Peptides against a protein of PDB entry 9GMZ. Designs and how they scored, part 34

Target 1, 343 residues: chain A of PDB entry 9GMZ
Amino acid sequence: TGFPLELLTRPATERLAYFENYTVAHPRLKEVYEILMRTIAEPAGASFIFVYGASGVGKTTLRLRVEQKLTELALPKLESDRARVPVVGIEAIAPESRYFNWKEYYTRALITLEEPLIDHKFDYGVRGISRDNFGKINVESKVVAPALRRALENALIHRHPDVFFVDEAQHFGKVASGYKLQDQLDCLKSLANMTGILHCLLGTYELLTFRNLSGQLSRRSVDIHFRRYCADSPEDVQAFKSVLLTFQQHLPLAETPNLVDHWEYFYERTLGCIGTLKDWLKRVLSDALDREATTITLKDLQKRALSVAQCQKMFKEIQEGERQLSETEADVQNLRSALGLGA

## One batch from the design tools (peptide; aimed at target 1 T23 L29 V243 T246)

Design b2_p16_6_s4 (made by RFdiffusion4, then SolubleMPNN; from b2_p16_6, 8 letters changed)
Fold by OpenDDE base, seed 2:
Structure b2_p16_6_s4 (fold): chain B 343 residues (1-343), chain A 16 residues (1-16)
Amino acid sequence: as target 1 above (343 residues)
Amino acid sequence: MRRTVSEPVEPVPLPP
């Protein structure tokens, strides 16, 4: 089934919002979703989940879908336990300086955890943390990072979310020295251990460097690789074409654009990343709606495509990440062979 | 406002 035909009579803002909210459950998203949901339900002593993959593969879409599902599943329990928050999710901010801003991280986490609609107000035990008349958390500038950490630990224990999501978690790794990166890892480990809350870090392949620096994290972590679609796999090509067909049918335009016939061009400019594809189509749809166009043409696609230079840069970053994972698999085989365990 | 994500829809199978 395509988009609701009634959208053709609706404002451009509603037509765009329909497509923005529309999510294709493509095979890789579904696979990673099922693994992630199962791991959250049964962490088996894990304190961390790492979800890594290419930029634009759809990690934020995955997070938002899991957050929604965990909220839906928690609703019956939330009626009896008004203190509970089922899930908390934040984005890590890229450091403007050589140091990660932990004060900002803890503040954002507290603000996100303590939604205004939570009837059961928690006392943080920290001066300079208050709620406004709308129930929004306010953190005074005088509150120091160690006090904010303690407030977050107490809030996480009290609210007991099933998982704490950190999107763009590669930003923890963007520090000038390996020592500072270890301190950041130890800080996150301590937060997870002190609260008993499962942490899920989502990021690019740069997150692998962060994951590999701590042998202690590796023992208490589950890894989930969110792969792109590869043009050398017939199954992946078929899945990618199916996604194009689905988006083609869900663009709220009077005439269905032919996206599938241009699949190679879409692949060239997205590298098999469905998030990149959706963002591209969103920009093109916005332009088409602004012109009151009946359809999308190849020329409209070309105007909003990533440049070849951008795609080449992104592809090098993907290849380096995929290489690092392949080396890890080879190291396991070499270790097994050296132990006299058959391949 | 949490971005409400729609329920994920299975991709349309390609015609044979």
Scores: peptide ipSAE 0.057, ipTM 0.731, DockQ to the pose 0.864
OpenDDE base, seeds 1, 3, 4, 5: peptide ipSAE 0.051, 0.051, 0.054, 0.042; ipTM 0.719, 0.726, 0.724, 0.703

Design b2_p16_7 (made by RFdiffusion4)
Pose (drawn by RFdiffusion4):
Structure b2_p16_7 (pose): chain A 343 residues (1-343), chain P 16 residues (1-16)
Amino acid sequence: as target 1 above (343 residues)
Amino acid sequence: SALNEEAAEAWTEPAS
């Protein structure tokens, strides 16, 4: 397989768009996708899905793909319920203040729930907020956060989304003190419990500070780790080389450059993160198409790679996250002994 | 444009 040969006659813009739209279902992403879809289809009391992963591992692409896939299920379902959004997805806003702005979060979440059939919803539940009949949801600055959250709860319990996505969930950790971390997630827990809607949180390894704050949160959450490819296990190396080969065969050029020969350097500057690899390859391809190059040279790759210091910071954070998320037989035995079960 | 749509819809496995 490979890129369509017709693209050679097309201008560089078509080649670049093709490579941008190209995706690879590498094994780690496939497994994480399968687990996430299975868990969304049947939460069974869980009120959170944590998706831990390094920067550039593909959390956002996973969210977008699962959103698109779930939207497919909604079309047959719509014949039964005319007013139902299948998936709602938003991004956590990094606040300018010391603490996360819950009022802005509620405002944006309610705004994202705009539908053309707004007549079906009627009143949101609290005065002061309504659509301006121009397709935009208007909220009043005098409306307080408890009333806005109550309106969001009513809107969510009316629309009943399958899953609620909060991309970049590490921004929830912006707090004014050292004790507000548990409350920051308890508020979202209460919202999810009352609305009966699973809140899937995606973020980098900084989200691990939101892991096990309390036993209630521990039970109300499901952990999904989007592991990067590690050079330690040969199978992961084989998979990383294989992803490079797929990219080598699928980037539009006159002749396919050799990328497997330079797999070590790619891993050095990408740490196995597939998104970081594709961003680099797309940048190099854009640089090459400017000069109409027929192949990719190592010099081109080196020109637009990542700095050593940046990769050192990436690896440090990744090592800390993998160390925190590691699970061994020793931990299982310790828990068995402490539980008094034995063996 | 159709090739871009096909590539956006396809999810390709790694080569062996």

Design b2_p16_7_s1 (made by RFdiffusion4, then SolubleMPNN; from b2_p16_7, 6 letters changed)
Fold by OpenDDE base, seed 3:
Structure b2_p16_7_s1 (fold): chain B 343 residues (1-343), chain A 16 residues (1-16)
Amino acid sequence: as target 1 above (343 residues)
Amino acid sequence: SALIEAAAKAEVEPAK
């Protein structure tokens, strides 16, 4: 089945929104989803989950699907416990300054956890935190980071989410010269320990540097590698082609574009990252809809493609991350061999 | 959650 044909008579905004909201359940997404869902259900004393992979691999899509599923599974309990929030997800912001803005992080976390639609409005005992006429959390400028942290700790304890998601978590590693990355890890660890809430940090391979600095976090963390599709794997190439076939059927255009025949060009400009592919197709679809075009051409694709220079930069970052993981796997094998355990 | 609502509206289809 492709897109609903009635979309062809709808405004460009509705046609674009359909594609934006469309998700291909590709093999790597399913695999990581299943691992993540099992780990959230049975954390086995873990306080952290690290989900790392290439930029544009689909980590935000993974998060949103897990958030949806955890909400669905919690619905029967939420009827009796109106204070509970099943899941909370935020995006870590790249600091404008050379240091991570904890005040902004705590504020965003509180705003997300205390959404207007929650029935039970709780007062966390912090002066300068209020609700507006729409029930949205308002934080006065005078409220300091330690007070916001206490409010968030109380909120997390009271709402008791199954997991706290932080997307773009590599931004915790962006510290000013002279600041220790360890202090950021200790801050997060303290928040997880004080609340008893499992934290899931999603990010690029830069998250590995952050994760590896804390030998204490390693003992209380689960690692999940969200891999891209690799062109040297026939199975991965087939999966990538299948994703292209699915996307071409779900572009709400009068004529189905031939994406699959251009799979090598799509691979070259996405590096096997499905999020990058979706974002590219979204831009091209938007341009096509603005022109009232019946289809997408190779020229339309080329106009919105990442440059070769951008792809080369992204590929170097991916290769460095994949190398670090391969070295770690080799170190584990060497340790096992040295212990007299089979490889 | 606005994010959860956005996720709930997202269509999921397997790759072919």
Scores: peptide ipSAE 0.037, ipTM 0.516, DockQ to the pose 0.297
OpenDDE base, seeds 1, 2, 4, 5: peptide ipSAE 0.023, 0.018, 0.010, 0.011; ipTM 0.483, 0.475, 0.429, 0.458

Design b2_p16_7_s2 (made by RFdiffusion4, then SolubleMPNN; from b2_p16_7, 6 letters changed)
Fold by OpenDDE base, seed 3:
Structure b2_p16_7_s2 (fold): chain B 343 residues (1-343), chain A 16 residues (1-16)
Amino acid sequence: as target 1 above (343 residues)
Amino acid sequence: SAIIEEAAKAEVEPAK
């Protein structure tokens, strides 16, 4: 089914919002979604879930869909337990400085956890944290990171989310020394242990560095690889073409653009990453709507495409991540063989 | 409501 035809008479903002809110349930997204939902339901003593994959593979879309589903599933229970938040999700900020800003992280986590829709005001036990008349959390400048951490610990315990999502979690790793990376990981581990809340870190293949640094985290973590589509797999190529066809049908334009015939060009400029594809199409759709265009042309696509240099950089980062995973899989096989478990 | 559509198992005709 295509987009609702009534959108053609709607403002450009509504047409763009439709496409932005539209999600193709492509095979890799569905697979990772099912694994993630099952792992959240049955963590089996895990404290962490790592979801890693290429930039633009669709990790944020995955998070948002899981958040929506966990909220939907919790609704009957939330009627009786008004203090509960079913899920909390934040995006880790790239530090402007060489140091991760824990104060900002804790503040954002508190603000997100304590959305105005929660009728029951929680007292954080921390001076300088208040709610305004709109229920928004205000943190005074004098509040230090350790106090914000305690406030977040208390809030997480009280609200008891099924999972705490941290998107772009590779930003914890932007600390120039492996020592500082361990400290960040120990802080997160301590937060998970103190609250009893399952943490899901979503990020790039840089998250693999976190996994490798702590043999203690490996025992309490579940790993989910969100793979891109690969051009060397006929099944992956077919899935990618099917995604293009679906997006083609859901672009709210008077004339359906031919995206599928250009699948190789789309693959070249997205590396099989559906998030990158969606973001590209969103930019092109915005430009088309601004011009009151009836369709999208190849020239419109080319204008908003990532450069070859950007794609080459992204591809190198992907190849390095995929290599590290393949080496890890080989190490597991070698270990099994050495243990006499057979192939 | 965010529309989730399963990517159609379109038999994308092999590009000639």
Scores: peptide ipSAE 0.006, ipTM 0.453, DockQ to the pose 0.093
OpenDDE base, seeds 1, 2, 4, 5: peptide ipSAE 0.000, 0.000, 0.006, 0.005; ipTM 0.423, 0.419, 0.456, 0.435; seed 2 fails the geometry check

Design b2_p16_7_s3 (made by RFdiffusion4, then SolubleMPNN; from b2_p16_7, 9 letters changed)
Fold by OpenDDE base, seed 2:
Structure b2_p16_7_s3 (fold): chain B 343 residues (1-343), chain A 16 residues (1-16)
Amino acid sequence: as target 1 above (343 residues)
Amino acid sequence: SELIAQAAASEVEPAK
């Protein structure tokens, strides 16, 4: 089925919101979703999950879909346990300074965990943390990072989420030295250990550098590679075309645009990343709705495409990440062969 | 809860 035809008579804002909220369950997203959901249900003593892949591959979409599903599955229990939050998800902010802002991180985590509508209010035992008249958490500027950490630890223990998501987690790696990066990883490890809450870090291939620095996390982490679609794989090309076909049916326009015939151009400017594709189509749809256009043309697409120079930069970053992972896979095969386990 | 309201707002369809 395509979009609901009644949307054609609705305001441009509602038509755009439909497309923004629409998600294509493409093969790579489904695969990673199933692995992630299974790992959250049965962590087998893991304290961390690392989800890494290209920028714009769809990691934020994956997070939001898992958050939705975990919430739905928890609903029957939430009726009896009004203190529980089934899942918490935040985005790590790129520091303006050379140092990650832990105070801001803990504040955002507390605000996200403590929704205004939660009936059972928790006392953090920290002065300068309060709720406004709407139940929103307010943190005074005088509250220091160690106090916010204790408040977050207590809140996580009390609310007992199935997982704590941190999106854009490569921003933890933006430190001036490898030693400082290890200290940050040890800080996260300590938070997971003290709370007993599983942490899922989602990020770009820069997250691999962060992951590899902790030999101790190797025993307590699960790795999930969210791959892009590759043009050298016939199966990946077919999956990418199917995504284009699905998107063209769900653009709320009077005339269905032909996206599939331009699949090579879409691939060239997205590098097989479905999030990049969706964001591009969203910009083009917004422009079309503003003009009251009946369809999207190739010229409309070209106007909002990433430049060749942007794509070349992104492709180099992808190639370096894919290379690092391929070397690790080869090392495993070499180890198996050396152990007399057949390759 | 706000979480319940957010869960209802997003549709997932398989690629065709």
Scores: peptide ipSAE 0.041, ipTM 0.536, DockQ to the pose 0.284
OpenDDE base, seeds 1, 3, 4, 5: peptide ipSAE 0.036, 0.036, 0.009, 0.035; ipTM 0.497, 0.517, 0.498, 0.507

Design b2_p16_7_s4 (made by RFdiffusion4, then SolubleMPNN; from b2_p16_7, 7 letters changed)
Fold by OpenDDE base, seed 3:
Structure b2_p16_7_s4 (fold): chain B 343 residues (1-343), chain A 16 residues (1-16)
Amino acid sequence: as target 1 above (343 residues)
Amino acid sequence: SAIVEAAAAAEVEPAK
């Protein structure tokens, strides 16, 4: 079934919002979703989950779907336990300075934990943290990062989320020295240990640097590779074409565009990343709606495509990440073979 | 928002 036909008579804003909120359940998303949900349900002593993959593969979509599902599963318990938050998710911001702003991170985490209208007034035990009339947390400028950390630790313990998500977690790694990266990992490890809350870091292949720097985190971490679709796999090509078919049926336009016939061009400009594809189609849809167009053309797609130079840069970053993983897999296989363990 | 299964792409036979 395509989009609701009633959308054709609705404002451009509603038509765009429909497509923005639409999610294709493609095979890689389903696979990673199932692994992540199982790992959250049964952490087996893990303190961290690393979800890594190409930029625009769909990690944020994965997070939002897991957050929704964990919330739905918790609803019956939340009726009796009004203090509980089932899940919390934040996005890591790239620091403007060479130093990660922990004060801002803790403040955003606290705000996100309290955004659910939880009637239960929690005292964070920190002077200068208050709730406004709308239940939002206000943090006074005088509150220092160590006090905000304690407030967050107390809030996480009190709210007992099943997982704490950090999206764009590669931004922890952009700190100018490997030492600062280790200090940040140790800080996150300390927060997870102090609260007993499972942390899930989602990010690009730059997260592999985090994995390699902390041999101690690796023992308490689960790794999930969110792969792109590869053009050398017939199954992956078919899955990518199926996604294009689904998107063309869910573009709220009077005439259904033929996206599938242009699958190679879509692959060339997305590198098999469904998030990149969706964002491209959103831009093109927005332009079409602004022009009151009945459909989208190849020329409309070309106007909003990533440049070849952008795709070449992104592809080099993907190839480096995929290479590092393949080397690690080969090293594991070599170790198993050397131990007399079958492959 | 509904997660919709990617339609099983019918084998689009390459048009000869």
Scores: peptide ipSAE 0.012, ipTM 0.509, DockQ to the pose 0.073
OpenDDE base, seeds 1, 2, 4, 5: peptide ipSAE 0.009, 0.009, 0.016, 0.010; ipTM 0.508, 0.494, 0.532, 0.503; seed 4 fails the geometry check

Design b2_p16_8 (made by RFdiffusion4)
Pose (drawn by RFdiffusion4):
Structure b2_p16_8 (pose): chain A 343 residues (1-343), chain P 16 residues (1-16)
Amino acid sequence: as target 1 above (343 residues)
Amino acid sequence: VPPPPVLAPWTEPAPL
């Protein structure tokens, strides 16, 4: 397989768009996708899905793919329920203040729930907020956060989404003190419990500070780790080389450059994160198409790679996250002994 | 609020 040969006659813009739209279902992503879809289809009391992963591992692409896939299920279902949004997805806003702005979060979450059939919803539940009949949801600055949250709860319970996505969930950790971390997630827990809607939280390894704050949160959450490819296990190395080969075969050029020979350097500057690899390859392809180059040289790759210091910070954070998420037989034995079960 | 982008299908990795 490979890129369509017709693209060679087309201008560089078509080649670049093709490569941007190209995706690879590498094993780690496939497994994480399968787990996430299975868990969304049947939460069974869980109120959170945590998706831990390093920067550039593909969390956002996973969110977008699963949003598109779930939207397919909604079309047959719509014949039964005219007013139902299948998936709602938003991004956590990093606040300018010391603490996360819950009023702005509620405002943006309610705004994202706009639909053309707004007549079906009628009143949101609290005065002071309504659509301006121009397709935009208007909220008043005098409306307080408890009333806005109540309106969001009512809107979510009415629409009943399959899953609620909060991309970049590490921004929830912006707090004014050292004790507000548990309350920051308890508010979202209460919202999810009352609305009966699973809240899937995606973020980097900084999200691990939101892991196990309380036993209630521990039970109301499901951990999904989007592990990067590690050089320690030969199987992961084989998979990383294989992804490079797929990219080598699928980037549009006159002749396919050799990338497997330079797999070590790629891993050095990407740490196995597939999104970081594709971003680099796209940048190099764009640089090469400017000069109409027929192949990719090592010099081109080196020109637009990542700095050593940046990769050192990436690896330090990744090591800390993998150390925190590691699970061994020793932990299972310790828990067994402390539980008094034995063996 | 614009809708999300549509994505192309996934491709399996090529074996070595």

Design b2_p16_8_s1 (made by RFdiffusion4, then SolubleMPNN; from b2_p16_8, 6 letters changed)
Fold by OpenDDE base, seed 5:
Structure b2_p16_8_s1 (fold): chain B 343 residues (1-343), chain A 16 residues (1-16)
Amino acid sequence: as target 1 above (343 residues)
Amino acid sequence: VPPPPKLSEPVEPVPL
């Protein structure tokens, strides 16, 4: 089944929005989704979930799908508990300075948690935090980071989400010294412990640096590797081709483009990352709709492809992350062998 | 609020 054929008579904006909102349930996304949903339902005393993988693998898509599902599952309980928020998700901003801006983080988290549609307002006990006439949280510039933290702790306790998501969480690690990275992790750990709220950090392989810094976090964390598709695996190549076929059928164009026959070129320019693939196809679809084109061609794909230099840079970052994970797996096996636990 | 993105049905494997 492809896109609704009625879209061919609709404005370009509606056709593009259809594709933007379309999500392929590819095998790796499904696997990670099932693990993440199970871990949120039964955290077994974990305070953190780390979801790591290549840039453009689809982590934001995973987050949004879990947020949607947790919201749907919570609806019957929200009728009885009008103060509850089922899930909260934010994106960590890359700091312009050498230091992570905790004041901005806490402000964004409070604004996201306390959306205008929440009927039951509570007092944060912090002067300079108010709601505007539209019910939006306003934080005065004079409010300091420790006061914003206390407000967020109180809000998280009162709203009691099943999980707190932080996307692009590698930005917590962008500190000028390894010592300050430990302080950032201890700060997050303290927030999770004080609120009793499970935190899920999604990010690049730079999140592996967080795993290595705290042997105490490892005891209270669950790690989820969101893998890319690998060209050396026949099963992964088949899954990648199946994703291309699905996107081919869901591009709202008069003539179905042949994407599958170009699978090697798509793999070369996406490194097996489905988010990168979707973003490429969105750009190409936008260009095709602007030209009122009936289909897309290899030349249209080439115009919007990542450069070879971009792909080479991304591939080096992926290889380093995959290497660190493989070394960790070998270290686990060596530890088991040294403990007299058989292979 | 835009309708929540629809999950595709499971991607059927393309026959090799």
Scores: peptide ipSAE 0.025, ipTM 0.626, DockQ to the pose 0.319
OpenDDE base, seeds 1, 2, 3, 4: peptide ipSAE 0.021, 0.020, 0.018, 0.024; ipTM 0.561, 0.526, 0.574, 0.533; seed 4 fails the geometry check

Design b2_p16_8_s2 (made by RFdiffusion4, then SolubleMPNN; from b2_p16_8 with A8G W10E T11V A14V)
Fold by OpenDDE base, seed 3:
Structure b2_p16_8_s2 (fold): chain B 343 residues (1-343), chain A 16 residues (1-16)
Amino acid sequence: as target 1 above (343 residues)
Amino acid sequence: VPPPPVLGPEVEPVPL
């Protein structure tokens, strides 16, 4: 079972698009997907879900698969409720300035929630928010952040998504000197409470800082750790090799490249992160297709690999995040022991 | 209603 052989006669753009759109349902992705779907269905009074893990672990792929599934599950209800949006997902942008741009965040959230294909156009009662001839939301420059917040609150209440996704949510932590990260968390908490909409923040281990700052968020949040594959686990190594074999079979090339024999090199340059692996293979595939190459070589892989310095930096960030989690687990065990609950 | 994200096939990893 591999790529459709017909792709070998197709343009390079179609061959690349096939691989880009292809997803390997690797064990960690499947585990986190099931936990996330169950938590969205039964939030048990949670207002937040935190999904944290290494950069390039596959959080965006997870989000997109959950968005697809929630939309599919909502279809029967959407026939009767044309105002409903099943899910909304945005990416938090790193501020160009030292300050998180709430105006931009609310604008992008509102634009995403108010896609032109929604039949029932709602009026948010905010002057300077309109729709163009294509039904796209237009926000005049004069509209201030508090007005955009009210528009988004009304939109979220009216559209009632099962979840609001914020990808790259660690960017909320990029607060200027003198701003409290607590104020950002209180703002998000207020939005979730005012709308009754479950928020899912996806990001790096920098999201752990958000959890530790607010004992009030911890009581209303579910945590999901999206782990990388670890080379010290035989099962994780086997899973990583299985993913390499699967990608090897799904590269639309005339000759199947041997990726599995190079698994250690792939692990060294991805740190067990499947998103990083996929993005590396996309770059290498693009270069191979541009050259009309029949296969991918180790030299082609080396040309597009992350540098050792990049991997060392990423690995330090991972180790710090994994350390913080291990300390938290030890603190829980110490608390249980101190309470007399035993091991 | 917004269309779902256009995603390609999802495949289970091939056992080694």
Scores: peptide ipSAE 0.248, ipTM 0.803, DockQ to the pose 0.623
OpenDDE base, seeds 1, 2, 4, 5: peptide ipSAE 0.208, 0.236, 0.236, 0.219; ipTM 0.787, 0.777, 0.789, 0.742

Design b2_p16_8_s3 (made by RFdiffusion4, then SolubleMPNN; from b2_p16_8, 5 letters changed)
Fold by OpenDDE base, seed 5:
Structure b2_p16_8_s3 (fold): chain B 343 residues (1-343), chain A 16 residues (1-16)
Amino acid sequence: as target 1 above (343 residues)
Amino acid sequence: VPPPPVLSEPVEPVPL
């Protein structure tokens, strides 16, 4: 199995777009996908799902695949309920300031939820929120964050998505000196409770700080750890090599590059993160297509690799996150032992 | 509109 051979006669832009849109169904992605889909279908009174893992592990890819699947599953119901949006997904922006911009968040959420193609127009009851002639939402600069929140609450209730996704959700934790991270979490809890909409926050291991802040969150949240592949696990090494094999077969080049023989170098520069691997290969493919090259060489890979210093920084962040999770697992065992439940 | 993302079949296992 490989890329469609017809792509070799197609423009470089189309060849690159094929690879960009290609997703490897690797074991960890499949596992987390199945858990997430089950949790969305049967939230059991949960208001939050936390999906955390290394930067570049593939969280955005997971989100987009779940959004696609939820949309497909909702199509038969959308014929009868034209007001419904099956799923909404946004990315939280890193604030340029020391403060998370709730006004910008609510604005982006409203714009995403209320796509121009939705026939059933909703009145938000907020002056300064309008639709243009193309049905696009316009939010006037005078509209304040509390009014945007009420508009989003009403829109979420009216559109009743199965889940609201927030990618890069660690950016909610960016609070200036004097504000509590707890206040940001209480704001999110209140939004989920007022709307009855399940929220899924995807982000780095910085999301673990959110779990630790409130025993009340733990009662109404589901945690999903999106693990990287580890070089100390033979099964994880095999899975990582299998991903490399799949990518080499799906690079739209005249000669199939040998990526698998370089698996250790790929592991060194990706830390077992498949998103980081895909982004690296995209850059290398783009360079190869620009040169009209027949294949990719080790030199081409080296030219676009992350630096050792970047990898060392990323690895320290991963090790700290994995350590915090391992300590939590040990704390659960200690709690069970202290309760007399045994190991 | 870009074509919908293509999900691979299950990853073919490489021998260890």
Scores: peptide ipSAE 0.055, ipTM 0.744, DockQ to the pose 0.316
OpenDDE base, seeds 1, 2, 3, 4: peptide ipSAE 0.021, 0.027, 0.036, 0.033; ipTM 0.543, 0.604, 0.708, 0.686

